# Peptides against a protein of PDB entry 1IK9: the designs that were tried, part 224

Target 1, 211 residues: chain A of PDB entry 1IK9
Amino acid sequence: MERKISRIHLVSEPSITHFLQVSWEKTLESGFVITLTDGHSAWTGTVSESEISQEADDMAMEKGKYVGELRKALLSGAGPADVYTFNFSKESCYFFFEKNLKDVSFRLGSFNLEKVENPAEVIRELICYCLDTIAENQAKNEHLQKENERLLRDWNDVQGRFEKCVSAKEALETDLYKRFILVLNEKKTKIRSLHNKLLNAAQEREKDIKQ
Target 2, 207 residues: chain A of PDB entry 1IK9 as posed
Amino acid sequence: MERKISRIHLVSEPSITHFLQVSWEKTLESGFVITLTDGHSAWTGTVSESEISQEADDMAMEKGKYVGELRKALLSADVYTFNFSKESAYFFFEKNLKDVSFRLGSFNLEKVENPAEVIRELIAYALDTIAENQAKNEHLQKENERLLRDWNDVQGRFEKAVSAKEALETDLYKRFILVLNEKKTKIRSLHNKLLNAAQEREKDIKQ
Target 3, 195 residues: chain B of PDB entry 1IK9 as posed
Amino acid sequence: MERKISRIHLVSEPSITHFLQVSWEKTLESGFVITLTDGHSAWTGTVSESEISQEADDMAMEKGKYVGELRKALLSVYTFNFSKESAYFFFEKNLKDVSFRLGSFNLEKVENPAEVIRELIAYALDTIAENQAKNEHLQKENERLLRDWNDVQGRFEKAVSAKEALETDLYKRFILVLNEKKTKIRSLHNKLLNA

## One batch from the design tools (peptide; made by RFdiffusion4, then SolubleMPNN)

Design b2_p26_3_s3 (from b2_p26_3, 18 letters changed)
Fold by OpenDDE base, seed 1:
Structure b2_p26_3_s3 (fold): chain B 211 residues (1-211), chain C 211 residues (1-211), chain A 26 residues (1-26)
Amino acid sequence: as target 1 above (211 residues)
Amino acid sequence: as target 1 above (211 residues)
Amino acid sequence: DLEKAKKELEELLKELEEEEKKEEEE
């Protein structure tokens, strides 16, 4: 089961942060359980796939688009953009929410909630879930941090080896060329010496022929 | 201000998870605010640096060691190891906790709490803090994940460049040696040819002298 | 390949040194 807790402001009680918990299995489209609490009282309702489909049809909205709007309204928390307005009557236990667009506000959905008999259990479970989520996220963060540090060390090691390899390649090339030049110069000197000896021998022979 | 929320079990109410919130500034040693809640009622107390010092002295424990034990008891949450036992009287508002060692249990500390008049506000604020902590941890996790992916890409890029550099070094060395061998063989052939010409010239001269 | 090329170069260098030594000895 997936779960999201968000804070919302009710139009009737704007000074009191309410918490909206939504629980669903795999997809929000298949239905969900909604729980509202003010930290003292709690209210719960179950919304079925058929109710979601009916609300989409009543709105003349494509189901996937409607579920997308439900996801934004119910799971994103009321971000500062006041795009979604939440209403709840504690008397009727009727929860409804509206989408506020620039020129048009419309009701996005409505749910009947039931007052929870033992709100303290719901609140304790909600806090437990938050603490468990914090612990899981901390463990993931510690793991990612350790892996990040490992990857950085490994990167620095390979980078240092790469720089050494580049330098070693340049040094090798330079050494090989220097050695080659030395040997070639020796052979060039030898060839020149042998040519000079050959020229001298030819000149001596030409002198010997000329007596 | 630093803050930690943990779940604890009270000896008097083992079936009801209680939440222990501790808030402090910089160091727990400087004092802290402790808040206990069962999701319906809340109790708060302030513990001063002087009280912490007095408790350490009464225990004949070094202050740093005592603060270390307070940190384990109050901030670690009651892990499964039942090393710390928590007691609270709702009537007296007296909170005390014990450390259970193999053969000896001892009182680690005791605090007077006051019943909060509006527990719903404390509970709402506690839930808000949990949600904020979740959001912050999620943002950190997303950042670390992106950095981890970046570092992995950078590692793979440098590794690939390193392998190419190694191969290029070996190829360069091989090519240079092959070219050097070719040129040296040409020079060797030239030297041999010149030597043979010189020997022939000397033999001809020796024939001409004999002749 | 590289070791073979190195060995061939070393042999060529040695043969050249022996040829140079023979030329210093006549």
Scores: peptide ipSAE 0.023, ipTM 0.815, DockQ to the pose 0.033; fails the geometry check
Fold by OpenDDE base, seed 2:
Structure b2_p26_3_s3 (fold): chain B 211 residues (1-211), chain C 211 residues (1-211), chain A 26 residues (1-26)
Amino acid sequence: as target 1 above (211 residues)
Amino acid sequence: as target 1 above (211 residues)
Amino acid sequence: DLEKAKKELEELLKELEEEEKKEEEE
């Protein structure tokens, strides 16, 4: 089961932060449980897949788009843009929420909730879930931090080896060319020396023929 | 101000998870505020630096060691080893905790708490802090994950370049040696040819002198 | 350094080829 807890402000109680818990199996489309609390009282309702489908049809909205709007409204909480307005009557236990666009507001959905008999249990479980989520996220963060430190060390090691390899390649090429130039010059000198000996021998032979 | 919320079990109410919030400025040694809640009622007390010093002295414990024990007891919650036992009387508002070692249990500390008049406000603020902590940890997690993915890509890129550099160095060395061997062999052949010409010329001259 | 060494080698090779050509004409 997936769960999201968000803080919301009710139009009727704007000074009191409420908490909206939504719980679902895999997809919000398959239905969900909604729990509202003010830290003293709690209210719960179940919304079925059929009710979600009916609300989408009543709105003349494509179901996937409607579920997308539900996800934004119920799982994000009151984002900084007041795009969603939440209303709840403690008397009727009727919860409804509206989407406020620049020029148009419309009701996005409504639910009948029931007052929880033991709100302390719901609140304790909600706090437990928050603490568990914190612990899990801390463990993930510590792991990722250690991995990042490892990867950074490994990157620096390979980078240093790469730079050494580049320099070594350039040095090798330079050294090889220098050595080969020396050897080639020695051979060139030897060839020139042999040519000069041949020329001298030919000149001496031409002198010997001329007596 | 630093804060830690932990779940604890009270000896008097072992079936009900309680939450222990500790809040302090920089160091637990400088004093702290302790808040206990069961999700319905809340109790708060303030512990001063002087009280911490007095408790350490009464225990004949070095202050740094005592503060270290307080940190383990109050900030870790009931770890899986039941090393710390928590007691609270709702009637007297007296909170005390014990350290249980294999052969010895001893009282580590005690506090007088006061019942909070509006527990819902304390509970709401506690939930808000949990949700804020979750959001911060999620943002850190997402950032670390992106950094991890970046570092892994960068490592793979440099590793691939390094491997190419190693191969290119070996190929360069081999190619240069092959080319230079060819040139040197040509020059060696030329030197041999010139030597043979000189030998022939000398033999012909010796024939001409005998003639 | 490397480009200078390459150029010196190319010049050396060219001079050797020219010396070989003279010896064939001779």
Scores: peptide ipSAE 0.022, ipTM 0.814, DockQ to the pose 0.034; fails the geometry check
Fold by OpenDDE base, seed 4:
Structure b2_p26_3_s3 (fold): chain B 211 residues (1-211), chain C 211 residues (1-211), chain A 26 residues (1-26)
Amino acid sequence: as target 1 above (211 residues)
Amino acid sequence: as target 1 above (211 residues)
Amino acid sequence: DLEKAKKELEELLKELEEEEKKEEEE
């Protein structure tokens, strides 16, 4: 089961933060349980897949698009854009929400909720879920932090080896060329010396033939 | 202000999860506000630095050690080890907690709490704090995840460059040695050819003299 | 491959030095 808790403002009680809990299995389309609380009272309703389909049909909206709008309204929390307005009557237990666009406001959905007999249990369970979520997220944060530190060490090690490899390549090239030039110059000098000896020997022989 | 919320079990109501909120400035030693709730009622008390010092003295415990025990009792949540037992009387509003060691149980601290007139406000604020903490931790998790992915890409890039550098160094060394051997062999052949020409010239001259 | 090339170079250099010594000695 998946769950999302958000804070909402009701049009009827704009000064009192309410909490909207939605719970579902895999997809919101399969139906969900909605719970509303003000920290003292709680109201819960079950919305079936058939009710979601009926609301989509009544709106003349494609079901996937409608479920997408429900997800934005009910799970995203009221983002700062007040795009979704929430209404609840404690007397009728009727919950409805509207989407506010630039030139059009329309009802997106409506649910009959039932007042919970033991709101303290619902509130305690909600707080427990929040604390469990905090603990899970903290453990994940600590794990990711340790992994970041490992990856940074590994990066620094490879970077240092890479820099040493570059320097070693340049040093090797320079050393080899210098050594090669020296040896080639020695051999060039030897070849020149031998050529001079041959020239001298040929000149002496030409002198000996000329008596 | 720092805050920690934990779930606790009261000896008087072991079947009902209670929530213990502790709020403090920088250090628990400077005093704290303690709030207890069952999701319906709330009780709050302020503990001063002087009261903490007095409790430490009454226990004949060094203050830093005592504050360390308070931190473990009040902030760690009851870890699975039931090392700390919590007691609360709704009638007297007296809260006390005990440390349970193998052979010794002792009272670690006691506080007078006051029943909150509007528990719904305290509960709403507590839920808001939990939701804010969840959002902050989620944002941190997403950031750390993106950073991990970046560090992994950076590591793979440097690793690939390093491997190319190693291969290029080996290829360079091999190529330079091969070229140098070829040139040296050419020079060696030239030197040998020149020596043979000198020997032949000397032999011809010796024949001409005998002639 | 590289170690073989290094060894061949060292041998070639040594042979050149020995040929050079023989020419200084006639």
Scores: peptide ipSAE 0.021, ipTM 0.814, DockQ to the pose 0.034; fails the geometry check
Fold by OpenDDE base, seed 5:
Structure b2_p26_3_s3 (fold): chain B 211 residues (1-211), chain C 211 residues (1-211), chain A 26 residues (1-26)
Amino acid sequence: as target 1 above (211 residues)
Amino acid sequence: as target 1 above (211 residues)
Amino acid sequence: DLEKAKKELEELLKELEEEEKKEEEE
């Protein structure tokens, strides 16, 4: 079962933050349970898949698009853009919400809620769920932090090995060239010496022929 | 201001989860505000630094150790070890808690609380704080996840560069040795050829002298 | 491959040094 708790403001009570809990199985499309609370009273209603389908049809909206709008309205809370307006009558237990666009507002959905007999239990369970969610998110944060520290260490290790490899490559190249230059110069000197000996021998032979 | 909300069980009402909110500035040692709620009623008390010091002295406990025990009791909730037992009288508004050790239980602290006139406001604020904490922790999780993905990419990049550097070093060494072997063999052949020419020239000169 | 090339170079260098020694000795 999935659940989302959002803070909302009701048009009838704009100074009192309300909390909207939506709970569903797998998808909102299959239906959901809505619970509204002001921290003293609670109201709950069940919305079926058939009601969602009927509301989409009545609005002449494609079901997937309608469910997408329900998700934005009911799971996001009043986002900073105040695109959704929530209304609730405590007397009639009628909950409805509107989507406000530039020049057009339209009712997106409406639900009959029932007043919960024991609101304290609903409120306690809601707080428990919030505390459990905090604990789970903290555990995820600690895990991600440890993984981040591991990855940073591993990165630094490979980076250091890479820098050593680059330096070792440059050093190897330099050393090899120096060694080979020395050997080549020795052989070049020897070749020059042998050439000079050959030239001298040829000159001496030419002198011996000239007597 | 720091705040911690914990679930606790009261000995008087073991079936009803209570919530213990502790709020303080910088350190618990400087004093704190304690709020207890059952989701219907709320009770609040202020504990001063002087009261904490007096309780530590009365217990003949070092203040830092006492504050350490307060932190474990009041901020951890009833940890899974049930080391701390909480008691509250709704009639007297007297809150006390005990530390349970193997063969000894002792009262760790006690506070007079006052019933809050508007518990719904306290409960709403508590829920708001939980929701804000969830949102902050989610944002931290998303940030850590993005950093983790970045570090993984950076690690893979450096690892790939390192492997290429290793291969390039081995290839460089092999290529240099092959090239230098070729050049050295050419020079060796040239030296041998020049030596043979010198030997032939010497033999011809010896023939001319005998001649 | 590399070790073979190193060994061949070392042998070549040694043979060249021995030829140089023979030329310093006549």
Scores: peptide ipSAE 0.023, ipTM 0.818, DockQ to the pose 0.034; fails the geometry check

Design b2_p26_3_s4 (from b2_p26_3, 16 letters changed)
Fold by OpenDDE base, seed 4:
Structure b2_p26_3_s4 (fold): chain B 211 residues (1-211), chain C 211 residues (1-211), chain A 26 residues (1-26)
Amino acid sequence: as target 1 above (211 residues)
Amino acid sequence: as target 1 above (211 residues)
Amino acid sequence: ELEEAEKEREELLKELEEEEKKEEEE
């Protein structure tokens, strides 16, 4: 079961932060349980897949698009953009929300909620879920931080080996060329010396033929 | 201001999860505000630095050690170890907690709380704090995840460059030695050829002298 | 760095080939 809690402001009570809890299985399309609380009272309603489909049909909206709008309205929390207006009557227990566009506001959905007999239990469970979520997220943060530190060490180790490899390549090249030039020069000198000896021997033979 | 919310179980109401909020400035030693709630009622008390010092003195405990025990009791949440037992009377508004050791239980601290007139406001603020903490931790998780993905890419890039450098070094060494051997062998062959020419010239001259 | 070291290698290999050619002409 998936769950999202968000802060909302009701048009009737803009000074009192309300909390909207939505609980669903896998997808919001399959239906959901909606709970509203002001920290004293709570109201809950169940919305079926058939009700979601009916609301989409009544709006002449494709179901996937409608569910996408429900997701934005009910799961995102009212972002600062006031794109969604929430209305609730404590008397009728009727909850409805509107999407506000530049030139058009329209009702996106409406739900009948029931007043919870034991609101304290719903509130306690909501706080428990928040505390469990905090603990889980904190454990994940600590794990990711340790992995980050590990990856940074591993990066530094490979970087240092890479730099040593580059330097070793350059040093190898320089050393090999220096050694080769020395040996080559020795061989060149020996060849020149042998050529000079051959030239001298040929000149002596030409002198001996000329008596 | 620092704040910690924990779940606790009261000895008088073990079936009802209570929430203990502690708020303090920098250190718990400087004093704190304690709030208890059952999701319907709330009770708050202020504990001064002088009261903390007095409780430490009454226990004949060093203040730093006492504050360390307060931190474990009030900020850790009751871990599954039942090391701390929490007691509260709704009638007297007297809150006290005990540390349970193998052979000895002792009162660690006691506070007078006052019933909050508007518990819904305290509960709403508590839920708001939990939701803000969830959002902050989620943003931190997403950031750390992106950093880990970056570090992993950076590691793979350097590792690939390092492997190329190693291969390039080995190829360079092999190529240079092969080329050097070829050139040196040519020079050695030329030297041998020149020596043979010199020997032949000397033998011909010896024949000409005997003729 | 690796590209620079590869360029230096190519230059030094050309110098070796030029030295080899001079010795064939000698």
Scores: peptide ipSAE 0.012, ipTM 0.807, DockQ to the pose 0.022; fails the geometry check
Fold by OpenDDE base, seed 2:
Structure b2_p26_3_s4 (fold): chain B 211 residues (1-211), chain C 211 residues (1-211), chain A 26 residues (1-26)
Amino acid sequence: as target 1 above (211 residues)
Amino acid sequence: as target 1 above (211 residues)
Amino acid sequence: ELEEAEKEREELLKELEEEEKKEEEE
């Protein structure tokens, strides 16, 4: 089961932060349980897949688009822009919400809730879920931080080895070339010396023929 | 101001999870505010630096060690081992906690709390703090995850460049040696040819002199 | 850096080939 808790402001009680909990199985489309609380009272309702489908049809909206709008309204909390307006009557237990666009406001959905007899239990469970989520996220954060520090060390180690490899390649090339030139020059000198000896021997032979 | 919310079990109500909020400025030693709630009622008390010092003295415990024990008891939640036992009287509003060791149990501290008139406001603020903490931790986790993915890519890139550099160094060494050997062998062949020409010329000259 | 080291290698190889040609012409 997936769950999201959001802060909302009700039009009827704008000074009191309410909490909207939505719980669902895999997808919001398959239905969900909605719980509203003000920290004293709680109200709960179940929305079925058939009710979601009927609301989409009544709105003449494609179901996937409608579920996408429900997800934004019910799971995203009060975004900074008053795009979603929440209404609740404690008397009728009727919850409805509207999408406010620049030029158009329309009702996105409505649900009948029931007042919870023991709201303290619902509130405690909600706080427990928040604390569990904090602990899980903190453990994940500590793990990711340690992994990030490890990867940074490993990157620095490979970078340093790479720079040493580049420098070693250049040094090798320079050393090999210098050694080759030395040996080549020795061979060139020996060739020149042998050529001069041949020329001298030929000149002496030509002198010996000329007596 | 720093804050920690912990789940605790009261000896008098072990079936009902209570929440212990502790808030402090920089260090717990400077004093703290303690809030207890069961999701319906709330109780709050202030503990001063002087009270903490007096409790440490009464226990004949070094203050830093005592504050360390307070931190473990009040901020760590109910650890898996029943090392800390929490007691609260709703009638007297007297809160006390004990440290349970294998061979010794001792009272670690006690506080007088006051019943909050509007517990819903305290509970809403507590839930808001939990939701803010979740949002902050989630944003940090998403950032660390992206940074981890970046560092992993950067590591793979440098590792690949390093492996190419190693291979290029070995290839360079092999290529240079092959080329050098070819040139040196040509020079050696030319030297041998010139030596043979000199030997032949000397032999012919010796024949011409004998002739 | 690796591309620069490859360019230096190509230049060094050209110098070697030019030295080989000069020795064939002597």
Scores: peptide ipSAE 0.012, ipTM 0.808, DockQ to the pose 0.022; fails the geometry check
Fold by OpenDDE base, seed 3:
Structure b2_p26_3_s4 (fold): chain B 211 residues (1-211), chain C 211 residues (1-211), chain A 26 residues (1-26)
Amino acid sequence: as target 1 above (211 residues)
Amino acid sequence: as target 1 above (211 residues)
Amino acid sequence: ELEEAEKEREELLKELEEEEKKEEEE
């Protein structure tokens, strides 16, 4: 079961922050349970998949688009503050909400809620869910922090090895060329010396023939 | 101001989860505000630095150790479940808690609370704090996730460059040695050829003299 | 740096090949 709690303001009670809890299975389209509380009283209603389909049809809106608007209204309490208006009558237990566009406001949905007999249980369970969510998110954050510290160490280790490899490549190249030039020059000197000896021997032979 | 909300169980009402909120400035040692709620009623008390010091003295406990025990009892609700016992009288508004060790239980602290006139305000503010904490922790989680993904990319990039550097070093060494051997062998062949020409010239000169 | 070292390698290898060719041509 998925759950979202959002802070809302009611037109009838703009000074009193209300909390809107929505609970559903896999997708909001399949239906959901809505709970409203002011921290003292609570009201709950169930919205079926058939009611969602009927509301979409009555609005002449495509179901996927309608569910997308429901998700924004009911799960994203902190949308740009003025896009959704929430209304609730404690007398009739009738909850409805409107979408406010620049030039057009329209009813997005309406639900009959029932007053909860023991609101303290609902409030305690809501607070428990918040505390459990905080603990889970803290554990995830601690895990990600440790993983980031590991990745940073691993990056520094590879970077240091890479720099050593670059330096070792340059040093190897320089050393090999220096050694090569030295040996090459030694061989060139021997070749030149042997050529000079051959020239001298040929000149001496030409002198010996001319007598 | 720092705040912690914990779930506790009272000896008088073991079936009803209570919430213990503690609020303080910088350190718990400087004093704190304690709030207890069952989701319907709320009770609040203020504990001063002087009261904390007096309780430590009355217990014959070093202040830093006592504050450390207060922190475990009041901020870490989920300590191993059986280490701290919480008691509250709704009639006297007297709150006290005990530390249970294997062979010894002792009173750790006691506070006079006052019944909150508007518990719904306290509960709403508590839920607001929970929701704000969830949002902050989610934002931290998203940030850490993005940083993790960045560090992983950077690690893969450096690792790939390092592997290329290693391969390039090995290829360079192999290529330079092969070329060096080829040139060296060519120079050795020229030296041998020139030596043979010198020997032949010397032998011909010796024949011409005998002749 | 790696790209510069690879260029310097290619230049030095060309100089070596040119010196080898000059010594094959005496």
Scores: peptide ipSAE 0.012, ipTM 0.807, DockQ to the pose 0.022; fails the geometry check
Fold by OpenDDE base, seed 1:
Structure b2_p26_3_s4 (fold): chain B 211 residues (1-211), chain C 211 residues (1-211), chain A 26 residues (1-26)
Amino acid sequence: as target 1 above (211 residues)
Amino acid sequence: as target 1 above (211 residues)
Amino acid sequence: ELEEAEKEREELLKELEEEEKKEEEE
């Protein structure tokens, strides 16, 4: 089961942060359990897949788009843009929310909730879930941090090896050319010396023939 | 201000998870505010640096060690080892906790708490803090994940450049040696040819002199 | 000199083979 807790402000109680817990199986489209609390009282309702489909049809909205709007309204919290307005009557236990667009506000959904008899248990469980989520996220952060530190070391090691390889390649090229030039120059000098000896021998022979 | 919320079990109410919030400035040694809640009621107390010092002295424990024990008891939650036992009287508002060692259990600390008049506000604020902490930790996780993915790419890029550098070094060496051998062999052949010409010229000259 | 240059070449080739072998073993 997936779960999201968000803070919302009710139009009727704008000074009191309420918490909206939504729990669902795999996808919000399959239905969900909604729990509202003010930290003293709690209210819970179940929304079925059929109710979601019916609300989408009644709105003349494609189901995937409607579920997308539900997800934004119910799971994102009230983002700073006040795009979603939440209303709840403690008397009727009727919860409804509206999407406020520039030129049009419309009811996005409405749910009948039931007052929880033991709100403290729901609140304790909600806090437990928050603490569990914090602990899990901290463990993930610590793991990712250790992996990042490992990857940084590994990157530095390979970078250092790469720089050494570049330098070694340049050094090798330079050394091989220097050695080649030395040996080549020696061979050229020996060739020149042998040519001069041949020329001298030929000149001496031509002198010896000329008596 | 630093803050930690943990779940604890009270000896008097072992079936009801309580939440212990501790808030402090920089170090727990400077004093702290403790808040206990069962999700319905809340109790708060302030512990001063002087009280912490006095409790350490009364226990004949070094202050840093005592603060270390307070940190483990009050900030770690009840870890699975039941090393710390928590007690609270709702009637007296007296909170005390014991450290259970193998052969010795001792009172580690005790605090007088005051019942909060509006526990719902404290509970709402506590849930808000949990949600803020979750959001911050999620943002850190997403950042670390993106950095991890970047570092993996950067590592793969450098590794691939390194492998290409190694291969390029080997190829360069092989090519340079092949070219060098070719030129060297040409020069060796020319030297041998010139030496043979010199030897022939010398032999002809020696024949001409004998002639 | 040519024997020394051939020997230095064989030594350099051997050092390179030993470095390559170290890089494969690390």
Scores: peptide ipSAE 0.011, ipTM 0.801, DockQ to the pose 0.024

